# Designs tried in a protein design run: peptides against a protein of PDB entry 4GMN. Part 277

Target 1, 375 residues: chain A of PDB entry 4GMN
Amino acid sequence: RYANITLLALVTLASIGTDFQETLVKGNQGSRESPISAADEEWNGFDDADGDAMDVDQKSSSGEDQEEDYEEIDVKEDDEDDDDDSITSEMQADMERVVGADGTDDGDLEDLPTLRELIQTAVPQLIRLSNLPIDSDESLTIQSHALSALNNISWTISCLEFANGENANIHNAWYPTAKKIWRKTILPILEADSADLKLATQVTSLAWAVARVLHGETPTDGNPHRKFISLYHSSKQQAGGNSNSIEEPEDPFQGLGVKCIGVVGSLAHDPAPIEVNREVGVFLVTLLRQSNNVPPAEIVEALNQLFDIYGDEELACDKEVFWKDGFLKHLEEFLPKMRTLTKGIDKRTQPELRTRADEALLNLGRFVQYKKKHA

## One batch from the design tools (peptide; made by RFdiffusion4, then SolubleMPNN)

Design b2_p27_2_s3 (from b2_p27_2, 15 letters changed)
Fold by OpenDDE base, seed 3:
Structure b2_p27_2_s3 (fold): chain B 375 residues (1-375), chain A 27 residues (1-27)
Amino acid sequence: as target 1 above (375 residues)
Amino acid sequence: SEDLERIKESVRRYQRELGLQQLEASK
């Protein structure tokens, strides 16, 4: 199973890279004047080895040396924080913690050249393109495509197993890049507090993919969990009022509400600050209490996040949040409601939702029984 | 697109299997 997921991931990653490059090349043919020309460090996509490189013999016409006396404008080098792509002592400590005592795997991707190139070459360019000043419909389109590519890459990587030191090389190579995506792409867009629900949905999808790898090690700067909780509530208020229903995606698990729950749930894992965990835990338990007004897919996601966050009794959040805030009572009181909700889902019209709800109901029963033995 | 959704679905299933294994190993 694992090897097939890894293979599918790599093939999907390669396709994403190629499709994105083709889109950029087509875009750049239209607007010669966009400052994208300084980003024309040619991300030579993966050379499909069979492409006859048509040798376009561009004759360098020697235009004459007009010595324009450029006055030395003393451009103060504002210290552009050279994000020294050096392994910061923090990144190294994070890597050492992830590799554990027996892993000599320094994040070398020698055996995975396609994945290495996507992480090291493609993703930095996508981060740059996602951060372009939005001054035109074209720049907004570029940002949307860059976010889509980052989302697809990040989701594909987040689909690898990293438990028990599996794929440690990929994890170690991705981890710093995932933090960079969080800090440079996700946070700035969240701080801008845009009323654009399309952009918010793209960023939330990307944030979920990134947070599924970083978990509680996701940077807590600016309390992003509160922003995603706020976005969840705002999305519910808008869906109730405007007849321009953002077409609810045909897949109920692709909804903005599910994505918000997935992000905040992932952010609340150990070693997240206990207050972050508490705020998220209270949010998730509150969704269960209000389940009559919550889509079934969001309930399924909220339950899965609660199981993953509070499944380990050795974690500080079990004693300090789960038991202290009385979450078991709310989960137990929700069991009958979940049985009714799950039975109400038609297997013929919504087979995936029904399957996932049946699983979540089974797990809720097991989880409540587990926690009752440890009470 | 379709392959990415299949991957997402496969992983959502796997995470649930892992969460169940953790809940079983903690017994």
Scores: peptide ipSAE 0.006, ipTM 0.361, DockQ to the pose 0.042
Fold by OpenDDE base, seed 5:
Structure b2_p27_2_s3 (fold): chain B 375 residues (1-375), chain A 27 residues (1-27)
Amino acid sequence: as target 1 above (375 residues)
Amino acid sequence: SEDLERIKESVRRYQRELGLQQLEASK
């Protein structure tokens, strides 16, 4: 009885977090689809004040691309308006305020009572539930649902813009809680060295969501970046052996490998210690060098993380890692391989993967040219 | 804890709004 009420509470909190994420995503989708696609924003190189916009004269080589008559499969979007009436009017009002706020909502967290209650009351309980001693299948189920709820809430908050002091009220409320999730939930589970790949995937997803807000301010205690790099390598070794491969998620971007890359990339941002940045940067560049044996989605994520980490030339990591360790040469040598990789992705069977690979290829070309100009 | 009662009350509110009262009656 008590366990069923707790489980139901956790499922409901997980659903709220999903619905809120979907609403934030749809609010941002007036420009681009998934919250992961916000990282696929065209890398506009840092504007040098000298407005020599390289007119990359797109000489459209008019290859006579045969008009393959794309039969417009009229996918009737059954607008199953599943009006998932799941959102309370208070939650919906909080979502509408957060989505409709053009970052300039000077609104105190007093104006976001549901979000405040989630951060201040629900999350601290979820952290406690995720840390219960595992002594039964019921305690494992409670932990899994607590991690799911924490994941959804953390992902939702990570979809908010915090640059330039936007959403500072939410950031200030979330920041200490995010650090608490990291120290109390993520680190203890990573230290338990569980062979449970499902648990590892849940914790890695949560770690990515938390690290997308904390970046280089994520607690470096116990070198968590090395644990996620180790987890990445361990996951690749296990996938090759037993036919009980955890069904590779249908979405290639939901794989444990991609999540590990996303976590370590986020951990390497300024103000991360230069040694942490170096170890992550070397890991990411090594994936590009080994690209023949790496899934395309992991290559896309590794590229995006490299652009985000090393885009700013004013950061210490640009001089002390990017230039010093010769990363530009590796990116240049990878450019023709990326073109081949991207062209090898079927647009019909994997449209999202192809689009994101085309964007990452474009950004790689721009990034290489930018870094050559600033050399 | 008082916090757990608040979570339960939020969940009960949410479940009432979701019409999920029907899914518990069918088990």
Scores: peptide ipSAE 0.015, ipTM 0.417, DockQ to the pose 0.020
Fold by OpenDDE base, seed 4:
Structure b2_p27_2_s3 (fold): chain B 375 residues (1-375), chain A 27 residues (1-27)
Amino acid sequence: as target 1 above (375 residues)
Amino acid sequence: SEDLERIKESVRRYQRELGLQQLEASK
């Protein structure tokens, strides 16, 4: 009886987290494209005030305009009024306020009562449920659902802009809770050294969502970056041997490898210890050197992480890691490989992967040019 | 609001009962 109530509560918390994420995505689609693809903004470098417009000589190679007849797939909005009353009018109003809030108000979560209650009341319960001793299939199911709910909530919050003091009230409320999720849920599961790849994928997804907000302020205790690098390598070794096809997620960006890269990339940002940054940077650059054996989505993620980590020349990691360890040479040598990789992705079968690879290729060219100018 | 409170109450109830069971099993 109690197990069923707990499972129902966890399923409902997971649904609420999904519904919030969908509401944020829909709210942002009214102004700019998908917040999950915050990587879709062309990396323009840091604003060098010297507007030397890179004349990208658009040599218009007159490729024949094959007018591919865009058949208007008349997506019949089947208005199935699925009265899934999952989103309360209060939750929707909270999400509309989060999406519409010019982040200038240092206010408490007074204006966001549902989000406040999720952070302050629900998340601490989910952390406790995720840490239950695994003694039965039921306790494993409870842990999985608790991790799913924490993942959805953490991902939703990680889709908010916190740059320049935007959403500072939400950031300040979430930050101590995010550190608590890291220390109480993520680290203990990573330390248990479970061979369960499903659990590893769930905890890595949660770790990425948490690390996207905490960045280099993520607790470095026990060298978690090395655990995720080890998990990355272990996942590749298992995929090569046993035909336990973990069904490769239909979305190439939902793979455990991509998630591991996203976590360690996020952990390596300033003010991370220089040795943590170095170990992650060397890992990412090594993936690029081995690109023939690395999935394209992992290469895209590794590039985006390298741009974010090493974009600022004023950071200690630029001098002490990027330049000192000769990363520019490896990025420059990777440019022709990235062009080949990107061209090898079929636009018809993998349109998103192709778009994100084209963007990452463009950004790699710009990044290499930027770093050469500032050498 | 009401469903979130029901969830919170359910989770709090479960934790109290689990904590009571652990305290009884440790005696």
Scores: peptide ipSAE 0.018, ipTM 0.389, DockQ to the pose 0.016
Fold by OpenDDE base, seed 1:
Structure b2_p27_2_s3 (fold): chain B 375 residues (1-375), chain A 27 residues (1-27)
Amino acid sequence: as target 1 above (375 residues)
Amino acid sequence: SEDLERIKESVRRYQRELGLQQLEASK
């Protein structure tokens, strides 16, 4: 009885997250092309701001560099693992950690009461329910529904623009919660090394949604990128053997392979450790080299991730990985293969996949030209 | 499980391929 009420509540939370995502997607479709297509925006490079070099006269004002000692606010992650087994104390400490960004106006979701209630009230409970001891089929069902709800909420938030300080209030409210989902939900499930492909697909979808906001600030402890790369390769070995078991999702972009690429691509952004970036970059470039055996949707995702990771020449990963490991040559050699791949997609049967492949091909041509100009 | 061993073998293969590619990029 209680489990059925909890299950109904979780299904309801998952539905609210979906309805909110659809509402944001429809809202953005009114102003910009679909927020799923925001990843399909034409890679414009860095605009050479031909800002007129106004001759601001070098007035050599020897202003004393007051070394303002930026006290590194040692955000002691007080990992007070308060093992207080009381359901109420964990929920309260969990709420205080989600709410306990000091009452600076920057986190106040006053104008978004539904989103506030989802972040502050629902998500802490969903984290707990996703991390329950698995002792029964009922606990597995609860975990699956909690992961579904977390996925829908996290995806909804990940469809917001946070560039240039846009939606900063939502970002600031979500950021600590997203890290908590990563640490308390995603990592424990990845460490359990479960052979359950359904659970692996759910946690990978959630991990992608979370990593689309946290990017390179996603905790790198235990090298989770290697676990997702391993999951990618394992998923391919199973799909080649039993054509019968997992109905390939009707949407090519909902496949476990695409989700694994999206996670590891997002994890590799600056300020990710250069070795994490290198391992992911080599993985993505290797997919392009092996493109004859890779689904087109995974190639599209791998290209978009490569553009986002290596678009900025000022980042350490440009010099230390992109140029050092010779990625430009591999991208240039892939251009004729991408043209063939894209032309092979039937516009009538797979219109979305064809559109996204045409865009990724266009962006690949521009990206290769840009990198050649800056070589 | 047999699947967990396949995952671990895939990881070890990938890590070897990555290590070989880093060694080729460093030459």
Scores: peptide ipSAE 0.008, ipTM 0.364, DockQ to the pose 0.018

Design b2_p27_2_s4 (from b2_p27_2, 16 letters changed)
Fold by OpenDDE base, seed 2:
Structure b2_p27_2_s4 (fold): chain B 375 residues (1-375), chain A 27 residues (1-27)
Amino acid sequence: as target 1 above (375 residues)
Amino acid sequence: SEALEEIKRTVRRYQRELGLQQIEASR
């Protein structure tokens, strides 16, 4: 009885975390950018205030517009007017409070009682459930659902902007809980060294979501970056050997390899130890050097992580790792390969992968030019 | 059932609150 109620609560928390991510995605679909593409913002460099607008002469190569008459497939959007008109007057009052709350109150999620309850009450229970001794298929199921719920909550929170002190109240409430998830849920599962790729994928997804908020402040105890790098390599060895149905996720960006890259990239941000940064940076640059054998989505993620880690020249990792280990040369040598890779992605079959590859290629060009000016 | 509906209501509220904060942070 308790197990079924717990399972139902976990499934519900997980589903609601998904619906949240979808609602954020749909709310952002009014703005064309997927929440995953918010990390793919065009890396403009640091705005050096010196306004020499290089007129990029758009040589309009007049490629003949073959007007291929794409027949409008009239996809009847069945407007299921689900009259979820239940914007309760209470929710409207809370919306007015969120809009009216001058973001100066540093500490208490007083205005976000639901979020507070989720972080303070629900998440600690999910952490406990994810740490239950595995003694039955029921305990495995509970762990999987607890990890899914933690993942969805953590991803949702990781989609909030925390730069420049934005959402500081949420950040401050989440930060100690995120560290607890890392230490109590993620590390013990990684240390158990389970051959379960499903569990490894779940914990890696959760680790990425948590590390996207904690960055270089993620606990370095037990060198978790090396465990994720090892998991990356192990996953590639297993995929090459047994053609067994690890359903490669239909979405290339949901692969375990991408998730491992996202985790280790996030872990390498300042103020990460320089040796952690170096090991991750060398790993990422090595993927680019070996790009002929690396999925395009992993290359895109590895590039974005390299831009985020090494974008700031004032950081110790710029001098001690980026310049010292000669990363610029490797990035410059990768530009023609990235152009070939990107052009090889079919826009019809993989439109998202192509878009993100085009963006990563553009950003790589800009990043290389930026770093050459600041050499 | 009531506790589950309360959790669902609570998290739907959370979804709307955070969706609004992200729209505001994106402006």
Scores: peptide ipSAE 0.019, ipTM 0.537, DockQ to the pose 0.026
Fold by OpenDDE base, seed 1:
Structure b2_p27_2_s4 (fold): chain B 375 residues (1-375), chain A 27 residues (1-27)
Amino acid sequence: as target 1 above (375 residues)
Amino acid sequence: SEALEEIKRTVRRYQRELGLQQIEASR
């Protein structure tokens, strides 16, 4: 009973986090192509097994064919706007304020009461639940649901623009909490070195969401980038052996490989240590060189991460890594391979993957031309 | 225990708000 109420609570918090992400996506579809993809972990509801099959012996009474002339009631399809009743009016109003804020409202989190309650009240408890001693299947279930809720909340916040001081109030409230998630939830799970791929996927998704906000300010203690690179390689070795057991997510961008690339790419941004940047940059460029054996979605993500990390020529990583390690040559040699890869994606069966690959190909051409001009 | 009761309180708040909205939308 108490466990079920706690699980229902965690499920509801995870759902709220998804609903917020979907609302932010719907609001942002008018402005910038924000990468939406992370929310669609279908929560398979509780199978209520209490189907007491009452055998109601329906006696087939053969009642006569009275053709009652059903008058066609012209039911006007009133387009009832399916107001997605899943989001509270307070939550919707908070999301509308976040999406509609023209960057001029330095409003305190006082104006975002639901978001404030999520960050200040819910998240600290979810961190605690995700870091409980694992002593039972119940504690594993609680951890999984706490990670799901943390993931959805962290992803939602990571979809906000924080450049140029936008949403600075939310950033300032989230930043210490994000560092706490990293230190108290992500690092302990990564240090436990569990063979559980489900747990590894959940913690990697959460790590990506957190690292998308913290970037190179993510704590580098214990070299977590190497753990995610190792996890990437381990996941590929397992997928090559047992093609039958892990249903590849229907969305190519939800794969553990993409999530690992997203984490390590985000960790490598300035002001990350140059050695962390180098190890990640070499990993990403190596994926492009090995592209014949790499899923297209992972190539798209690796390219986007490389553009974001090395787009600014004033950063120390441009001189000390990009130019010094000869990354331009590898990107230029990859252009014809990327054209072939992108053309090989069926627009009918994988429209999103094709669109994202066409964009990444366009950006790769522009990036190579830019870097050649600034050489 | 207190933290779990706080989460349960927060969730029961949201569930009541959701349930109130479903009752308002069903009217």
Scores: peptide ipSAE 0.020, ipTM 0.550, DockQ to the pose 0.020
Fold by OpenDDE base, seed 3:
Structure b2_p27_2_s4 (fold): chain B 375 residues (1-375), chain A 27 residues (1-27)
Amino acid sequence: as target 1 above (375 residues)
Amino acid sequence: SEALEEIKRTVRRYQRELGLQQIEASR
C-alpha cells in the first residue's frame, strides 16, 4: 500500500518536473538554443505491462433478481480535473516570472512558490527515497522513480541562465541542494559499482544536470570523473557484445555516451583541479582522435565541452593543459574529419544531429583560429 | 498546491515507517 502511494507520488513529481521543463523550453524559444532536448525521452520507460487480460470466467451464477432499490447516491463526481490545471497554471506562472526576469532582480524565492517548494521540500524527500536500501524490486522501482524526478527537476533548473549573476536567487537556493544530490544520491550509487546500465544511465543523466550548474565546484571526492570515463568505456564494450542492444534512444543525444561526456566536461570547468581537467581533456581529445568509432552525437558533445572548458585564455587550464598537452594540434587535425562526419549526416533523417554538427564544425573552425592567434 | 502537499506527506509517512521498521529490525 504505502509503496504504491509513494510510487504515484514520485511519478507525479517527475511529471511536475517535465511540465516545468516544457514550459521553460516554450518560454526560452526566443533566446539561444540551449541543449534542452536531453530530458524528454526518459519518461517512455513505462513498458506497457502486457495486460494479460485475465479471462475472468464469468461464471453466470443466475443469482435471483433482488431488485434492491439502491438509492442512486448522486455521488457528485467532484471534478478532480480542476486541480491538475491549477498546479500547471502556478508552475507556468513561476516559469514565466523566471524567463521574463531581466537579471536585475535580487528577488527572493518568495515570488517563485512552486520552485521554492520543489527545491526546499520535494528534493530533500527525493534524495532520501533515492538512498533507500535496495532489498526488493519495489525499493529499486522507488529509487528509479526518485532518480527520474530528481533528474527532471535538476534539468529544468540547469536550463536557467546563471551567467553574469542572472537568476542568482535560484542559483543560491539550488547550489547547496545540488551539492546534496551529488553527495547523497549520485556518489553512493557510483560507489556501488552496479552492473545495472538503467540505473547507471539515470544517475549519469542526473549527474549531468547537477554538474551543468555546479561545474568545477562539483565535489571531487572519490574522483567521479574517472568513474564516468570508466562507465563510458564499459558502455561501449557492452554495446559491441550483447545482441540485447539496450534500445538506443531515438534521440542520439540521449545516449549514455553523450551523458558521460556531458558530465565529465562539466566537471572539468574552472575551478576544477588541474589534474581533473587534464584527465577529462585527454579523454575528450582522445574521442576526436578515435572519431571513426565514436557516434556523431558524442563527437558534437565532446567538441562543445572542449570549447567551453578551454575557451577562456585567462584560466589556468589553458596554459597548464590545453597548450602544454598540445590540444590545438589534435583539434586542427580533426577539422577535416569533422567536415566529412558532418556532411555524412543526412538532414532528412537526422535534422537535429545535422544542425548541431554543422554548428560544432563552425565553432571548431572559429576555436582553432582563435587559439592560433593566441599561440 | 494541495496535491503536492499530500504527496510530501505520503513520502514523509513512508520514510517514517521505513525508519521505524529499521529501528524495530535493529532491536
Scores: peptide ipSAE 0.020, ipTM 0.504, DockQ to the pose 0.016
Fold by OpenDDE base, seed 4:
Structure b2_p27_2_s4 (fold): chain B 375 residues (1-375), chain A 27 residues (1-27)
Amino acid sequence: as target 1 above (375 residues)
Amino acid sequence: SEALEEIKRTVRRYQRELGLQQIEASR
């Protein structure tokens, strides 16, 4: 009886996190494209105050305009009047306020009561449920649902802009809770060294969402970056041997490899210790060197992480890692491989992967040119 | 919302019951 009520509560908390994420996506679609693709903004470098318009000679190759007839998929809104709408409407109103608020006020989450209640009351309970001793299939199910709810909430918050003091009230409320999720949920599960790839995928997804907000301020205790690098390599070894097809997620960006790259990339940002940054940077550059054996989505993620980590020349990691360890040479040598890789992706079968690979290729060209100008 | 408070109450109840069971099992 109590198990079923707890499972229902966890499913409801996971749904709440999904509804918030969907509301953020819908709110951002009204102004600019998908917030999950905040990586889709062309990396223009930090110093593009000097508008030297690269005359990209648009050699107009007259490719024939195949008018692909966009069939309007008439999405029938089936108005099923499910009475659960009351929570979703309060949450939608909170998320609409988050998306519309010029985040200048250092105010408490007074104007965001549902989000406040999730952070202050629900998340601390989910952390406790995720840390229960695993003694039964029921306790494993509870842990999985608690991790799913924490994941959805953490991902939703990680899609908010926090640059330049935007959403500072939400950041300040979330930051101590995010550190608590890291120390109390993520680290203990990573230290248990479970061979469960499902659990590893869940905790890695949660770790990425948390690390996208904490960046280099993520607790470095126990060298978590090395654990995620080890998990990356272990996942590749298992996929090569046993035909336990973990169904490769239909979305190539939802793979455990991509998630591991996203976590370690986020952990390597300033003010991360230079040795943590170096170990991650060497890992990412090594993936590019081995690109023939690496899924395209992992290459795209590894590139985006390298741009974010090493984009600022004023950071200590630029001099002490990027230049000192000769990363520019490896990025330049990778350009022709990236062009081949990107052209090898079928636009019809993998449109998102192709778009993100085209963007990452463009950004790689710009990044290499930027770094050569500032050498 | 009332439902969020019900979820909170349910989770808190379950944790108290588990904590009581652990205290009883350690005795």
Scores: peptide ipSAE 0.021, ipTM 0.515, DockQ to the pose 0.016

